# Peptides against a protein of PDB entry 8OXM, part 173

Target 1, 371 residues: chain A of PDB entry 8OXM
Amino acid sequence: FKAEFRLAGGVNLPKIIDCVGSDGKERRQLVKGRDDLRQDAVMQQVFQMCNTLLQRNTETRKRKLTICTYKVVPLSQRSGVLEWCTGTVPIGEFLVNNEDGAHKRYRPNDFSAFQCQKKMMEVQKKSFEEKYEVFMDVCQNFQPVFRYFCMEKFLDPAIWFEKRLAYTRSVATSSIVGYILGLGDRHVQNILINEQSAELVHIDLGVAFEQGKILPTPETVPFRLTRDIVDGMGITGVEGVFRRCCEKTMEVMRNSQETLLTIVEVLLYDPLFDWTMNPLKALYLQQRPEDETELHPTLNADDQECKRNLSDIDQSFNKVAERVLMRLQEKLKGVEEGTVLSVGGQVNLLIQQAIDPKNLSRLFPGWKAWV

## One batch from the design tools (peptide; made by RFdiffusion4, then SolubleMPNN)

Design b2_p19_1_s2 (from b2_p19_1, 7 letters changed)
Fold by OpenDDE base, seed 1:
Structure b2_p19_1_s2 (fold): chain B 371 residues (1-371), chain A 19 residues (1-19)
Amino acid sequence: as target 1 above (371 residues)
Amino acid sequence: MLTSRQKATLAELEAILNS
């Protein structure tokens, strides 16, 4: 390894290191401490399997429907190395950077990202009606700008059109596979966009199997399909290529039910894979910026004494795993709210749920559903 | 089992994490 490291931003201060491989090639890596990368590694394996299924089907292969994956090497329960996604930027960095974010550049008279967040935090403990009204006011005064990503990066009109199409396909594929795997809504910093391909890379896969529904502020959308995400698709929004790519992805997932169930079953019962939401992780994922100062968890090691009988823990775990498998089977059968839907009906329901401002207004304000 | 070289690389990564 080179002796020099760079800090990547964020609470956990991940270290960017350069290493020379045995092949003499220099490679950039991200080293995370105080984070369990096993879930990320497992989810990348599931994405690779989904990609294999999508490549076997002629219609999804012709559309180049894939989920972008990266290499993850867990080192311990609290450390690992991941591939640095060179040539990617977080969509949140592009959109809402305080200095040069696209909202500030293209919409200088709109609310700042801070003003939007403040307004939504003020109503966080209020009624759903009050949240909806403030969310609509925020949305009116914070108009989408993500269309400008492709316009800035791809100056040739033919390339621009191709890359906007690649983006739309990437959103569709990741949305449907993310729904099947229960990834839910994604923080804007945990979605990277490739500056050359316009494809999305989903990172920090710490919420899976609908565990976002058991957060202190539960998720209310099947995937992130916010106004900026839709704006990046251009004038047709969700009604063109996006819908068709969602339908074709869902068709492949539903037709691969047995394979997907078998894979997820093996993962859910792997004793090395803790996918369950714990209270500390739930608090961390929905911490307020103000609460960062006080919670140094002095994890005094001595709270070992909740030896709840190993049998009761195992029985509770098995019941959660069974519930996840049952819900996965329902999704793969097109069962939504007790009704069996066609692929088109299921995809339509999911799109409507994801874009509904009533659902978006109820999300955790820290995840910026107005972006 | 990790090779001696893989163990050395792991220890170097752990040292980078703890630095």
Scores: peptide ipSAE 0.017, ipTM 0.471, DockQ to the pose 0.028
Fold by OpenDDE base, seed 3:
Structure b2_p19_1_s2 (fold): chain B 371 residues (1-371), chain A 19 residues (1-19)
Amino acid sequence: as target 1 above (371 residues)
Amino acid sequence: MLTSRQKATLAELEAILNS
């Protein structure tokens, strides 16, 4: 390792280190302390398997449908090393950075990101009707700008068009695979965009198997398909390329049902893989101040060894694991709300659920559903 | 089992984390 490190900021003070490989190449890595990277490592393996399935199918291979993966090396229950995603930026940093965000640059007369956040925080404890009204007011006065990402980065029209297609394919693939796996916490800082490929990199995979639905403010969308995400696809939006790529991804997932169930079953019963939502994790996810600067003491999870009988915990865990497997099987059969849907019908339902302003208005304000 | 080199790399990473 090089003797110097940089702080990435945040409560856990992750360290950016430069490593020289045995090949003489320098590689930047993010070393996290006080964070369990085992879930990220497991989810990356599942994404690699999904990529293998997508490469075997001719229609998904022709479309280059892949989920971007990164290397994770868990060191302990509270530490690990991540591959630094060089040449990526959080979509939130590009869109809603306070100083130089694309919303401020392209829409200077719209509400600021802070004004939007404040308005949604004021109604956080209000009725769904009041949340919806304020969300619609915010959306009217905060218009999407993510189309400008590809326009700024790719000046050649042919390259621009190709990169916009790469983006749209990346959103489609990650949305459908993310839905199948029940991936949550898809806020604007947990989604990176590659400045060279226009592909998305999903990070912080700590909310999976629909555990976002049991948060104090439950997740109400299957994936992030907000107005800026759609705007990045250009004039066709969710129609054409995005829809077709979702359908082709869903077809491969449904046709791979046995393989996916077997993999997820092994993972759910792995005693080293804690995928269940706990109250401390729920609190951490939905009480984050927007400014990562406040030192919330990580309450040592060690002190709440409430001696619940190990047998009752194990029985409750097994029932949750069985329910997750049953719901995964339903998704892979196209069963939605007790109805069997075609691939096109299922994908259409998921798109409608993801773009519904009633669902979006109910999300935790920190998810920034108006972006 | 980790190789001696992998153990040394882990100890160096743990030292970086604890520094």
Scores: peptide ipSAE 0.021, ipTM 0.453, DockQ to the pose 0.028
Fold by OpenDDE base, seed 5:
Structure b2_p19_1_s2 (fold): chain B 371 residues (1-371), chain A 19 residues (1-19)
Amino acid sequence: as target 1 above (371 residues)
Amino acid sequence: MLTSRQKATLAELEAILNS
């Protein structure tokens, strides 16, 4: 390995290392400590299966609908190596970097990212009505700028147009696949954008199977479709290309019900795959920046195994797994709120839920729903 | 079983994580 490392942003301070392979090629790797990369590895395998289904269908293949995947090599229960997505940047780094973020560059008279976060943190314990009002004020004074990503990276107009379409297709595919799998924690640091392809790479896949709904602040959106995400699509927004790509992805997922259920069933009952939300993980994901100082992870996971009889734990686990499978089956049948929807009806409902400022205002402030 | 080279690479990665 090279002696120099770079820190990637985030609580666990993952290290970007350069290594020379036995083939003499330099490769960047992200080394995560304290994270169980087995969850990421399993979810990457599920994404590869979804990509196989999308490539088999003529309509999704013609549209080049794919979810971007990366290589994960778990090294231990607390360490692993990720393929560093060379030439990717977190969307949060591009948009809301403190020094040179796109919001500061293109909208210097808007609220700063810090002012927006502060305003939403001040109302975190308030009513849904107060959260909504402050969220609308923040949104009015923090206008979207993500259209400039493709304009900065792709100077040729024909390339720019192609890359904007690649971005829109990537958002659509990852949104629908992510919804089917119940992928949560889609904050702006967990979504990378490729600077060459304009495709999204979803990282940190530890919140799956709708476990984001049981967080102390429940997730209220099916996927990230915030104002900047929509602004990157250009003038048509969620209409036209995005909607059609969502519908075609959903059609393939619904027509692959038996395959997806069988795969998820095997994963839910795999004793090596801990997909359940635990209280410590919930606290970690919704930790306040002010609380970063006190949570030394010296809470050994060992102490609060209260002797719930192994039988009661197993029965509780099986009931959660059964509910996850039932909800997955409902999604794949188009059952939403007890009603069977068409593919177009289901996709429309999901888009409306994802863009609803009432749903967005209820999210944890760390999710940055105004970005 | 990991090869001796894979074990050495793992130990180097663990040292990088703990640094």
Scores: peptide ipSAE 0.021, ipTM 0.447, DockQ to the pose 0.031
Fold by OpenDDE base, seed 2:
Structure b2_p19_1_s2 (fold): chain B 371 residues (1-371), chain A 19 residues (1-19)
Amino acid sequence: as target 1 above (371 residues)
Amino acid sequence: MLTSRQKATLAELEAILNS
């Protein structure tokens, strides 16, 4: 390793380090402390398997449907090395992180990102009706700008069109696979965009198997398909390329039911893979920016010494695992709300759920559903 | 089991994390 490191920012202050490989190549790595990277490593393996299924199918292969993956090396329960996603930026950094964000540059008369967040935080404990009204006011005064990402990065019109298509395919593939796996916590910092490929890289995979639904503020959308995500697709939005790529991805997932169930079953019963939501993790994920000062969640692994009878823990765990497998089987059969849907019907329902302002208004304000 | 080289790399990373 080089002796110098950079801070990536955030509460855990991850360190960006440069290492020289045995091949003499310098590689940038992100070293996270106080974070369990085992879940990320497992989910990356599942994404690689999904990519293998997508490459075997002629229709998804022709469309180049893939999920971007990164290398994860878990070192301990609290430390690991991530491949630094060189040439990626968080979508939140491009859109809203600073006064030079795309919203401020292209929509200077709209509400600031801070004003939007403040308005949604003020109604966080209010009724769903009050949340919806304020969310609609925020959305009216905060118009999408993510179309400008590809326009800024790709000046050649032919390249711009190809990259917008790559983006749309990446959103579709990751949305459907993310839904099947019950991937949550898809806030604007957990989704990177590659500045060269326009493909998305999903990071921080610590909320999976619908565990986002048991958060204090439950997740109400199947994936992130917010107004900026849609704006990046261009004038057709969710229609045409996105919808067709979702349908073809869903078709491959449904036709791979046995393989997906077998793999997820092995993972859910792996005693080294902690996928369950715990109260400390829930608090960390839904912490208020104002409360950042006091709670360093030292995820002390030592608090597992509460000798609850091993039998009762195992029985409760097995019931949750069985429920996850049953729900995965339903999704792969196209069972939604007790009804069997076609691939097109299921994809349509998921798109409608993901874009519904009533669902979006109910999300935790830190998820930034107006972006 | 981690190789001796992987253990050395882990110790360097732990030192970097604790610095």
Scores: peptide ipSAE 0.019, ipTM 0.472, DockQ to the pose 0.031

Design b2_p19_1_s3 (from b2_p19_1, 7 letters changed)
Fold by OpenDDE base, seed 3:
Structure b2_p19_1_s3 (fold): chain B 371 residues (1-371), chain A 19 residues (1-19)
Amino acid sequence: as target 1 above (371 residues)
Amino acid sequence: PLTSRQKATLAGLEAILNS
């Protein structure tokens, strides 16, 4: 361990620690001090298993379909070491970092990221119709710019083309794997892009198994496929490479149904793996800037009286776990809204749901669906 | 009770965890 640490910005003041491995390589480690990194660790293993399935299939192997993983070492229920993905940047930092963000640089006459957020916050408590109208106005005046990421980083045209292809494959693989696992909270700070590979790294995996649907503002999209995400694919958008990579990923997932169900069943019943949404976590994920009243958790020790009968908690937990398993089985059979779909039909439905401005306009403003 | 397959999958996951 080096004696020097850097603070990464943010409320939890994550510490970046430089560690020398037994291989003599210096590795940056992010120490998160308040988040349960066990969920991230478990989900990284599930991603590694999905990658193993994708490597066994000739069509997905040929396409180099993989979800990027990082090493997580949970040290406690509240602390762990993340292998910091050196050479990654949050897509939100590239796109909407105040005055230096790509939107401000390439679209100086569009609405600022702040103006967009303000407009969507003003309608947060309004009807879905009013949210949709304001979202469409925001989208009209905030045009996508993420195509410029690859153009800035990769000056050689042949390299640029290969990196844009790698990006598109990464979005496709992570979108389908994320959908199968019910991964939520895919805001622009929870998705990193590797500046060398153009592949995405998904972090903060604390919303899984569709628990984003039980948030105070429910998640309405299967994955992040916003206008900037699509713009990074280039002129073909979701058509061609992205769609084909989604279909091939979904085919492997559906053909691996027994394996995936067995894995998820083990995880859902692991007493050390808290995947359930709790009210405090829900409040934290959808905290309003105005509600930054110091919730000092006064650990009043006296809430001993929530001895809710262990039996009722266990019954409620088991019923939720069973519903998650049933929904996973439906996804892996291609059952959507009570209808059995082909791989192409299922992927098409998911793409349409993810790009629908009606679904996007209903998301929590902190998710930044206009980016 | 975990099936023999679930135990084998757990042991495989534990082996991946411990590798």
Scores: peptide ipSAE 0.020, ipTM 0.535, DockQ to the pose 0.021
Fold by OpenDDE base, seed 5:
Structure b2_p19_1_s3 (fold): chain B 371 residues (1-371), chain A 19 residues (1-19)
Amino acid sequence: as target 1 above (371 residues)
Amino acid sequence: PLTSRQKATLAGLEAILNS
């Protein structure tokens, strides 16, 4: 077992491990704690239901619009392995690996990934104006390279073209369904790409139902549509195939309102599905690399102030669940900022919000909005 | 509490997930 990636912190946190099988095949496996596996398993079931809705519609079926799902394999009562498809890589590993990352290989005179991260961390506590200026400087000196993924993996021009289309469709489908479900924490290590299909696999589904907006640094984008994500689509960027696939996905989601509301209502009131953002989870997700040394999980956060009466906790939970359902209903009606939008209008607004450098500059530096 | 329609939709979704 070779550990390639360790998420920061406790014993139960997800680890990417390369496993050599008894067949001599190397398989990448994500080892997660029990609770994280349950959250991911529930969200995989929601994605399977969304895929069923997309498969029933003729226009989305013809376009092969699907969210890639992975199998959760429980190994024990305390640990499980997420087996994602053999031959997936985190987009962050391909793009910004320190040794052989695509930015270093294709743009050796640009800022290093470390220099970009350092510059954005230095302004993390500064004004939105200062964050925007430094983000624009970083973006100018860190140019997109993700077009080279398909060019490296698919040498035949006809295969290359089909895989670039598969990638673009996967980004569109996962972006719209992820937005409807309020999926957050879409950093470059939580998005894998399949080296054979060019489709995206979203992992770590624990930030859902817009709980990313209540993080210490709120999420300001509906999904990841950063410059490298767009560069992988080729010369048309977000126009043409991507936009049309977003619109067709959104049309199916809006036409499936009752089904999606019923699914989410059941999940929100499942006492065994922890979707709420807690302070410890919020701190963990937005920890600074420099702060990794001091946060031993001191279990000694004195439960004294959390003796809000069980009744006040239950009332607060129910009010949050009701707000999540109301916001989901608004999205499925096309209600954005109090205005009812068409499918094309709603998709256009979401694309503009996701690519806005002002929104991107406000994200937590660990999200790597310049990649 | 879930409505009779929500329960029927849920049972239909469970049947899809178990297929």
Scores: peptide ipSAE 0.019, ipTM 0.589, DockQ to the pose 0.019
Fold by OpenDDE base, seed 1:
Structure b2_p19_1_s3 (fold): chain B 371 residues (1-371), chain A 19 residues (1-19)
Amino acid sequence: as target 1 above (371 residues)
Amino acid sequence: PLTSRQKATLAGLEAILNS
């Protein structure tokens, strides 16, 4: 280990530690402090299984449809070493960094990321109509720039085109698998982009199995497909390559229903895998920057022995697990809103839900749905 | 207790992790 560490951005201030391996190679390691890295580790295993399914299918293999995975070594419930994806940057850092973000560089006359956040925070407790109007005003004055990522990193036009295709395929695969696993919307700091491959790496998998729908501000999208995410695909947006890659991924997932249900069932009933949303985790995920000062944990919540009988907790857990499995089975059958859809129909519905400004305007403002 | 199927899935996951 080098004596020097860097703080990664984000509320948990993860420490980046440079390690020299026994092979003499330097590897960046992310040390998360307060997060249960077991959830990330388990979800990486599920992604590896999904990748195996995608590699077995000739059509998805030919399209190189994969989810980027990273090694997670949990050291304790509150510590672990992530193999930091060397040569990755958070898409949020590239797009909306305060000093040198792509929005500020390419759109200097647009609203600042801070102005956008402020406007959306002001309407957070308002009607859906008021949220929609302000979201549309923000979107009009904060135009997408993520196309410039590939243009900055890949100067050769043939390489640029190939990398933009790799990005589009990565978004498609992660979106569909993320939907199946119920990852929901993803904070812009929890999506990394590889500066060499243009593939996405999803980190901090603490919201899974649609637990984002039980947040104080519930998720309204099946996955993150915001305007910048779409802009990175180029002029065709969600049409053509993205749609076809989503359809082929969904086809493999639906054809693998029995395998996926068995995997998820094992995980949901693993006593070491805490996938459930708790109030503290929910508060943490949707905490306001202004509220960081007042949450001194007044540890004076009395030891009211909520001897909720172990039986009632276990029954509540089992009912939630059963509901998750039922919803997963519906997704894998193409059941949406009580209707059985074709793969193309289901993928179309999910894309429309993910890009709908009405759904995006209802998301938690801290997750920056305008980016 | 894990079902025989769940054990087979776990063994498959472990095989992928150890590969």
Scores: peptide ipSAE 0.020, ipTM 0.589, DockQ to the pose 0.021; fails the geometry check
Fold by OpenDDE base, seed 2:
Structure b2_p19_1_s3 (fold): chain B 371 residues (1-371), chain A 19 residues (1-19)
Amino acid sequence: as target 1 above (371 residues)
Amino acid sequence: PLTSRQKATLAGLEAILNS
């Protein structure tokens, strides 16, 4: 480890530590100081298993459908070294950086990222109708620019085209696998893009198994498919390559039902894998910028010695685990809202749900659904 | 580090995937 560290931006002030390996290579490592990196470590292994399933299938292997994974070395319950994906940037840093984000550079007459955030925070406690109207106004005055990522990074047209396809495949694979696993909290700082591969790296995997639906502001989309995410695919948007890659990923997931159920069952009953949403975590994930001053919730895992009878906790836990397994089985059967859908029908429904401005307008403003 | 138990869970999961 070098003695010098850089602070990454954000509420937790993650420390970037450069490590020199025994191979003499410098590797950037992110040290998150307060997050349980065990959840990320477990979910990275679930992604590796999903990648194994995708590599076994001829159609997904030919399309190179994979989820980007990173090494997690948990140092403690609250500290670990992420082998930071060197050459990745948060999509939020590229898009909505306060000084020189792509929206400001390419759309200087649009609303600022701050103006959009402010407008959506003002309506946060309002009706769904008022949220929808303000979200549509924000979207009209904040047009997507993520197409410029590949154009800036890949100047050769043939390379640019291949990287745009790699991006589209990465979004498709991570969206479908993320939906199956119920991955939440997909805000623009939790999705990195690799500046060399154009593939997405999902970080902060602590909201899984649809636990985002029990947040104070429930998650209303199956995955992040916002206007900038779609704009990065180019002129075809969600049609053609993205849709076909989603369908082929969903086919593999549905055909792997027994394996995926067994995997998730073992994880849900692992006493060392805390996947459940707790009130402190919910408060942390949906904190307002105005509340940043007072609540240092030390996520003291020790303060959950609320002496509830062990029996009542176990019964409540088991009922939640059973519901998660039942919902996973439904997804893998193509059961949506009590109807059995084909792979194409299910993927279509998920795409429509993810791009619906009504669903997007209902998200927590910190999720930045207009980006 | 993953606990010995998490490693065993994962080795079990890898075994299920390789079966």
Scores: peptide ipSAE 0.017, ipTM 0.622, DockQ to the pose 0.022

